# Peptides against a protein of PDB entry 6UG1: the designs that were tried, part 188

Target 1, 304 residues: chain A of PDB entry 6UG1
Amino acid sequence: SNEERKRRKYFHMLYLVCLMVHGFIRNEWINSKRLSRKLSNLVPEKVFELLHPQKDEELPLRSTRKLLDGLKKCMELWQKHWKITKKYDNVGLYMRTWKEIEMSANNKRKFKTLKRSDFLRAVSKGHGDPDISVQGFVAMLRACNVNARLIMSCQPPDFTNMKIDTSLNGNNAYKDMVKYPIFWCEVWDKFSKKWITVDPVNLKTIEQVRLHSKLAPKGVACCERNMLRYVIAYDRKYGCRDVTRRYAQWMNSKVRKRRITKDDFGEKWFRKVITALHHRKRTKIDDYEDQYFFQRDESEGIPD
Target 2, 301 residues: chain A of PDB entry 6UG1 as posed
Amino acid sequence: SNEERKRRKYFHMLYLVCLMVHGFIRNEWINSKRLSRKLSNLVPEKVFELLHPQKDEELPLRSTRKLLDGLKKCMELWQKHWKITKKYDNEGLYMRTWKEIEMSANNKRKFKTLKRSDFLRAVSKGHGDPDISVQGFVAMLRACNVNARLIMSCQPPDFTNMKIDTSLNAYKDMVKYPIFWCEVWDKFSKKWITVDPVNLKTIEQVRLHSKLAPKGVACCERNMLRYVIAYDRKYGCRDVTRRYAQWMNSKVRKRRITKDDFGEKWFRKVITALHHRKRTKIDDYEDQYFFRRDESEGIPD

## One batch from the design tools (peptide; made by RFdiffusion4, then SolubleMPNN)

Design b2_p24_5_s4 (from b2_p24_5, 12 letters changed)
Fold by OpenDDE base, seed 1:
Order: C-alpha cells, then structure tokens, then sequence
Structure b2_p24_5_s4 (fold): chain B 304 residues (1-304), chain A 24 residues (1-24)
C-alpha cells in the first residue's frame, strides 16, 4: 500500500539517523586520550617516521610510497595486537530485512549494550568484533598523529523493497554478509591530495580509489545485507561527510535510486542530518575531496 | 545518557534520545 511505502521510508530515515549517530559516538570514543597513550606504544619510531615522511620535492610519489609502507606496517602491527575477533551477535550492523524488523519489534529481549569503558577495554586488550577492531585501528593511527577517518557504511533497511516476506534462505548467509566490511579507515595523503582507503581487518587492503573500491559489495548474496548507499566519514575533529561517491562506481545510475536523497525532500533532510553531525569548519582537504567527487560525477555522466 | 551499542533494531532505536540531543 501507499501507507506501507511511507512507513518503510520513515523507518529507513529514523534507522539511518540512529546509525549515523552511532558512528559519531564511536568516533568520539576512539578520540580517548587514555586509549591514544596506550595505542601509540604499539607503533615503533621507524614506523612513525614512515607515517610522517618529508615532502620529496623531486618526486612527491616517494613520500606517498613511504606513507603507504607505514600504513602497511601499522596494519601488520594491528594484526599482532588483535588477539580475538568475535563473531557478530546476529547480523551486527549489517542490513536487516523488513520481516526481521517486524519480528524484533515484538521481541522485548534485553540486549547487552557495550559501554564506552567496555569498548576502550576491548580495544586495549585486542578483543572484540571486527567493527571494534577497525575503530581501534583508527584510534592507533590518530595516536600517531595521522589524519585518519572512521568510515561507516550505514545499512538501514531497504525502503525500496516493497516485498512482504524478505526472508534470506542462505546457508552461507554469515560468510556472505561479512565478506565486505561495514567499518574501515581513510588516511589523508597530503602529497597526492587524496584519501587512502584502509581495511585493516576484513580484506586487509590499502587502496588509492580511482573509479571503484574492493570494499564495495559485489554479487547478490553479499548485497543482501550490505548495500553501498551511505558511506559516512568521521574525522578526528568531529567532521562528518558523505563519502559514498568515492566507493560507488555508479552513484547516479544505481546508488541514488536506493537513497533517501533520490528526491529534493530527502536531499534536504539528509543535509540537515550531516550538518547536525558536522562539528568543524571547512578545510582545504574538504575542497580537494569535493573537487574529486565533482570529477567523479562528470566522469560517470548523467544516466539517460 | 547511556549510549546503547546498536546490534539490534531495538538497540538502534534506543539511541533516539541521543539523536534528539544531537539534532536539537
């Protein structure tokens, strides 16, 4: 019905705000000075120097290569630190079906919540789910004075799915779900004027994204619980930015149709949410990023 | 306010009071 369409749209909007607020709060927690002091000790001086290369005036690419090597070594150090990767309880922050949401609304189960203190302890010990691990990795880079962002792929229920039953029947559903991350890292390369993508936990990859990312879900089974729609970046200065354009090859033709921002009302609403979560002034880094997004929009073209 | 770690739809929705504080 038209009523059910409105209900699903509004529930999607509410759920999206709650996810974006969760990302904001986790970004605040990883700025903990106590955690920073502990995690800085994981990074040897030689690795710190690679993270902070001098500008090579002859070949700026040499400086980028040093940074990439430093990030690779940080990823290796993080793997040594992280002792226990827990499975997600149920589906974690992956996308739920409408049926799962309806069933959950009827289920008054008391769930164990993770407190800030428990999160900081989990990161310090190297014990937690993949999301906690990624968030801790961002905290370690920030402890080394690296301009690292926490990236969250927000997975609100699909308001474009109007099916009554949305049950997922897959035996490998968990493996397909966790094939691509929900959280990852971006690092600012001051030499190339670009964000470097780092997945330290899941794919264990470092990317300089041009047209597409390896972190973008591919295949029907993987996309059931992980649809690339809202990739939100949280920086160390409480900046909040939509960076979906970096990871979406087909932003205009495919991704936009599944976003609340498909219409003017949804665009204005989503801008208000971003503005409310964006607690810093604009910088030249934002200018370079917006220029890159503009060039990506021009290169994709407008779908006919 | 105790921030709930959203693992379930209910835990996500339980962050509404925090949402109101951030969006106000």
Amino acid sequence: as target 1 above (304 residues)
Amino acid sequence: MEVLDPVTPEQVLANLPVVDQILS
Scores: peptide ipSAE 0.031, ipTM 0.686, DockQ to the pose 0.742
Fold by OpenDDE base, seed 3:
Structure b2_p24_5_s4 (fold): chain B 304 residues (1-304), chain A 24 residues (1-24)
Amino acid sequence: as target 1 above (304 residues)
Amino acid sequence: MEVLDPVTPEQVLANLPVVDQILS
């Protein structure tokens, strides 16, 4: 019905804000001074120097290569620190079906909220789910004075899915679900004026995204619980930015149709949510990023 | 539940404890 379509749209909006605020809270927690002091000790001086290369005036690419090598070594150090990767208790922050949402509304499940103290302990011990591990990796880079962002792929229920039964086949679902991450890292390259994408936990990859990312879900089974729609970046200064354009090859033709921002009302609403979570002034880094997004929009074109 | 007017960011922020319980 038209009523069910409206209900799903509004529930999607509510759920999206909930996810975005969760990302904001986790980004605050990883700024803990106590955690920072502990995690800085994981990074030896030689790796710290690679993270902070001098500018090569002859070939700035040499400085980027040193930073990339430093980030690779940080991923290796993080793997040594992380002792226990827990499975998600359910689907974690992956996309729920409408049926699962309806069933969960009827079941007063006491969700076990992770407290800040428990999170800081988990990161410090190297024990937790993949999301806690990524968040801890971002904290380690920030402890080394690296301009690292926490990235969250927000997975609200698909308001464009009007199927009554959205049951997913259970058993192979977990492997396909966790094939691509929900959380990852971006690092500012001051030499190339670009964000470097880092997945330290899932794919264990570093990339300089041009047209497509390895972190973008591919294949029907992987997209059932991980649909690239809202990739939100949280920086060390409490900035909040929509960076979906970086990871979406087909932003205009495919991704936009699945976002609340497909219409003017949704765009204005979503801009208010971003503004409410953005607690810093604009910087030259934001200018370079917006210029990159503009060039990517022009290069994709408007779908006919 | 009557889906009242689109929940403002402020209303969700006020309901953060409930939101964190739904997402946890």
Scores: peptide ipSAE 0.029, ipTM 0.658, DockQ to the pose 0.075
Fold by OpenDDE base, seed 2:
Structure b2_p24_5_s4 (fold): chain B 304 residues (1-304), chain A 24 residues (1-24)
Amino acid sequence: as target 1 above (304 residues)
Amino acid sequence: MEVLDPVTPEQVLANLPVVDQILS
């Protein structure tokens, strides 16, 4: 019905804000001065120097290569620190079906909210799920004065799915769900004026995204619980930005129609949510990023 | 569960404590 379509749209909006606020809270927690002091000790001086290369005036690419080598070594150090990777409870922050949402509303399971103190202890010990591990990696880079963002791929229920029964056949192996991350890192390269994508935990990859990312879900089974729609960036200064354009090859043709921002009402609403979570002034980094997104939008064109 | 019609982000944000329970 039209009523069920409205209900699913509004529930999607509610769930999206909630995911975005979760990302904001986790981004605040990883700015802990106590955690920063502990995590900086994991990075030896030689690796710190690679993270902060001198500007090569002849070939800026040499400075970018040093930064990339420093980030690779930080991933290796992080793997040594991280002792226990827990599985997600059920589906974690991956996309739930409408049926799963309806069934969970009836089950008053007291989910134990992870306290800030427990999160900081988990990161400090190297014990937790992959999301906590990524968040801790961003905290380690920030502890080394690297301009690192926490990236979250928000997975609200698909309001464009109007099927009554959305039960996934139980054969959706946990492996297909977790094949692509929900959380990752971006690092600002001051030499190339670009964000570097870092997945320290799942794919263990570093990318300079041009047209596509390895972190973008591919294949039906992976996309059932991880649909690229809302990739939100949280910086060390409490900036909040939609960076979906970086990771979406087909933003205009494929992604936009699955977002609340497909219409003017949804666009205005989503802009208000971003503005409410964006607690810093605009910077030259935002100008370079917006220019990159503009060029990516022009290069995709209007779908025929 | 009464799906509050979240006309504004602020109304949704006011319901965040309920939502952090849904996301946890």
Scores: peptide ipSAE 0.024, ipTM 0.626, DockQ to the pose 0.079
Fold by OpenDDE base, seed 5:
Structure b2_p24_5_s4 (fold): chain B 304 residues (1-304), chain A 24 residues (1-24)
Amino acid sequence: as target 1 above (304 residues)
Amino acid sequence: MEVLDPVTPEQVLANLPVVDQILS
């Protein structure tokens, strides 16, 4: 019905805001001074120097290569620190079906809340799910004075799916779900004036994204619970930015159709949510990023 | 601020007071 379409759109909007607020609060928690002091001790001086290379005036690319090598060594150090990777409870922050949402409303299960103290202990011990691990990795880079962002791929239920039965069939559903991350890291390269993408936990990859990312879900089964729609960046100064354009090859032709921002009302609403979560002044880094997004939008063209 | 990991709709809804505080 038209009413069910409105209800699913509203519930998608509400769920999206709650996910974006979750990302904001996790970003605040990883700024903990107590955690920072513990995590800085994981990074030896030689790796710290690679994270902070001098500017090579002859070849700025040499400075970027040192930073990339420093980030690679940080991923190796983080893997040695992380002792226990827990599986997600059910689907974690991956996308739920509408049937799962309807069934959960009937289940008065007492949910365990993760407290800030429990999170900080989990990161410090190296015991937790992949999302806590990525968040802890961002905290370690921030402890080394690296301009690292927490990235979250927000997975609200698909308001464009109007089917009643949205049950996902398949024995490999969990493996396909966790094939691509929900959380990752971006690091500012001051030499190239670009964000470097870092997945320390899932794919264990470092990318300088130009046209496509390995972190973008591929294949029907992987996209069922992980649709690239709302990739939100949280920086160390409480900035909040939509960075979906970096990871979406087909933003205009495919991704926009699955976003609340497909219409003017949704665009204005989503801008208000981003503005409310953006607690810092604009910087030259934002100008370089917006210029990159503009060039990526022009290069995609208008879909036929 | 207690963050419920919004794994369930009930956990999402339980974060509403936090949402309202940040969006106010």
Scores: peptide ipSAE 0.090, ipTM 0.752, DockQ to the pose 0.885

Design b2_p24_6_s1 (from b2_p24_6 with S1M Y3L E7L D10E H15D V19I)
Fold by OpenDDE base, seed 4:
Structure b2_p24_6_s1 (fold): chain B 304 residues (1-304), chain A 24 residues (1-24)
Amino acid sequence: as target 1 above (304 residues)
Amino acid sequence: MELLKRLFPEFDEEDWKLIEELME
């Protein structure tokens, strides 16, 4: 019905804003001074120097290569620190079906409350789910004075799916779900004027995204619970930015159709949410990023 | 509403107020 369509759209919006607020809160928690002091001790001086290379005036690419090597070593150090990767409780922050949402209203099962103190302890001990691990990795880079962002792929229920029963069949549902991350890191490269993508936990990869990312879900099974629609970046100064354009090859042709921003009302609303969560002034880094997004929009063109 | 309160137990009253204001 039209009413059910409106209800699903509203619930998608409500779920999306909750996910975005969750990302904001986790970004605050990883800015903990106590955590920062502990995590800085994981990074030896030689790795710190690689994270902060001098500008090579002859070949700026050499400086970028040092930064990339430093980030690779930080991933290796992080793997040594992280002792226990817990499974997600149920599906974590991956996409729920409409049936799961409806059935959850009847299920009084309490989710485990993770308080700020519990989070800080989990990161410090290296014990937690993959999301906590990624968030802790961002905290470690920030502790080393690296301009690192927390990236969140928000997975609200698909309001474009009007099926009543969206039961997902199959024993491999968890493996397919976790094949691609929900959280990752971006690091600002001051030499190339670009963001470097870092997945320290899932794919254990570093990439300089041009047209597509390895972190973008591919295939039917993994896209059931992980649809690239809302990729939100949280920086150490409490900036909040939509960076979906970086990771979406087909933003205009495919991704936009599944976003709330497909219409003017949804675009205005989503801008209101971003503005409410963006607690810093604009910088030259934002200008370079917006220029990159503009060039990506021009290069994709308008879908025929 | 109840599902979201269970999924995000870290939210306080201020967080919920902000969410309500954003949904208006």
Scores: peptide ipSAE 0.769, ipTM 0.979, DockQ to the pose 0.798; fails the geometry check
Fold by OpenDDE base, seed 5:
Structure b2_p24_6_s1 (fold): chain B 304 residues (1-304), chain A 24 residues (1-24)
Amino acid sequence: as target 1 above (304 residues)
Amino acid sequence: MELLKRLFPEFDEEDWKLIEELME
């Protein structure tokens, strides 16, 4: 019905805001000075120097290569630090079906509360789910004065799916779900004027995204609980930016149709949400990023 | 609302107020 469509759209919006606020709060928690002091000790001086290369005036690419090597070593150090990767409770922050949402309303099961203190302890011990691990990795890079962003792929329920029964069958559902991350890192490369994508936990990869990302979910089974629709970046200065364009090869033709921003009302509303979570002034980094997004939009073209 | 309160138990009253304001 039209009413059910409105209800699902509204609930999608509400769930999306909650996910975005969650990302904001986690981004605040990883700015903890106490955590920063502890995590900086994980990074040897030689690795710190690689994270902060001098500008090579002859070949700026050499400086980028040093940074990439530093980030690789940081991922290796992080793997040594992280002792216990917990499974997600149920589906974590991956996409729920409408049926699961309806059934969960009847289930009085309390989810385990993770307080700020619990989070900081989990990161410090290296004991937690993959999301906590990624967030801790971002905290470690920030502790080393690296301009690292927390990236969140927000997974609200699909308001474009009007099917009642969206039962996801199969024992492999969890493996397919966690095949791609919902949290990762970006690092600013001041030499190339680009963001470097870092997945320290799931795929354990560093990527300089041009047209496509390895972190973009592929295949039907993986996309059931992880649809690339809202990739939000949270920086160390409490900036909030939609960076979906980086990871979406087909933003205009495919991804936009699955977003609230498919219409003018949804675009205005989503801009309101981003603005409310963006607590810093614009920088030259934002200009370079917007220029990149513009070029990516032009190169994709308008879908016929 | 109840499901979301259970999913995001870290949210305080200020967080919920912001969410309500953003949904108006």
Scores: peptide ipSAE 0.769, ipTM 0.978, DockQ to the pose 0.813
Fold by OpenDDE base, seed 3:
Structure b2_p24_6_s1 (fold): chain B 304 residues (1-304), chain A 24 residues (1-24)
Amino acid sequence: as target 1 above (304 residues)
Amino acid sequence: MELLKRLFPEFDEEDWKLIEELME
């Protein structure tokens, strides 16, 4: 019905803003001074020097290569620190079906509350789910004075799906769900004037995204619980930015159709949400990023 | 509403107020 379409759109918006607020709160928690002091001790001086290379005036690419080597070594150090990767409770923050949402109203299961103190302890011990591990990795880089962002791929229910969701088959569903991450890291490269993408936990990869990312979900089964629609970046100065354009190869032709921003009302609303979560002034880094997004939009073109 | 309160137990009253204001 038209009423059910309106209800699903409203619930998608409500779920999306909750996910974005969750990302904001986790970004505050990883700025903990207590955690920073503990995590800085994991990074030896030689690795710290690689994270902060001198500018090579002859070949800026040499400085970028040192930074990439430093980030690789940080991923190796993080793997040594992290002792226990817990499975998600149910589906974690991956996408729920509409049927699962309806059935959850009847399910009195108490979700375990993770308090700030519990989070800080989990990161410090190296015991937690993959999301906590990624968030802790961002905290370690920030402790080394690296300009690292927390990236969140927000997974609200698909308001464009008006079908009655069939129950997803259980056993293979978890493996397909966790094949691609929903949290990762970006690091600012001051030499190339670009963000470097770092997945320290899932794919264990570093990439300089040009046209496509390895982190973008591929295949029907993986896309059932992980659709690339809202990739939000949270920086150390409480900036909030939509970075979906970096990771979406087909932003205009495919991704926009599944976003609330497909219409003017949704675009204005989503801009209101981003503005409410963006607590810093604009910088030259934002100018370089917006220029890159503009070039990516022009290169894709507007679908006919 | 109840599902979201269960999914995000870290939210306080100020967080919920902000969410309500953003949904108006």
Scores: peptide ipSAE 0.769, ipTM 0.978, DockQ to the pose 0.806
Fold by OpenDDE base, seed 2:
Structure b2_p24_6_s1 (fold): chain B 304 residues (1-304), chain A 24 residues (1-24)
Amino acid sequence: as target 1 above (304 residues)
Amino acid sequence: MELLKRLFPEFDEEDWKLIEELME
């Protein structure tokens, strides 16, 4: 019905803002001074120097290579620190079906409350789910004065899916779900004026995204619980930015149709949400990023 | 609403107030 469509759209919006607020809170917890002091000790001086290369005036690419090598070593150090990767409780923050949402209203399953103190302890000990691990990795980089962002791929229920939920086949569903991350890291490369994408936990990859990312879900099974629609970046100064354009190859033709921002009302609302979560002034880094997004929009063209 | 309160138990009253204001 038209009413059910309105209800699903509203619930999608409500779920999306909750996910975005969750990302904001986790980003605040990452900025813990106590955690920073502990995590800085994981990074030896030689790796710190690689993270902070001098500008090579002749070949800026040499400085970028040092930074990439430093980030690779930080990923290796993080793997040594991290002792236990827990499975998600149920589906974690991956996308739920509408049927699962309806059924969950009836099922008083106690979700474990993770308080700030529990999070800080989990990161410090190296025990937790993949999301906590990624968030801890961002904290470690920030502890080393690296301009690292927490990236969150927000997975609200698909308001464009009006089909009756087919039963997702249970056993393969978890492997397909966790094939791609929902949290990762970006690091500012001051030499190339670009964000470097870092997945320290899932794919264990570093990439300089041009047209497509390895982190973008591919295949029907993976996209059932992980649809790239809302990729939100949280920086160390409490900036909040939509960076979906980086990871979406087909933003205009495919991704936009699955976003609340497909219409003017949804666009205005989503801008209101971003503005409310953006607690810093604009910087030159934002200018370079916006220029990159503009170039990506031009290169994709207008969808036919 | 109840599902979201269970999914995000870290939210305080200020967080929920902000969410409500953003949904108006």
Scores: peptide ipSAE 0.769, ipTM 0.978, DockQ to the pose 0.805

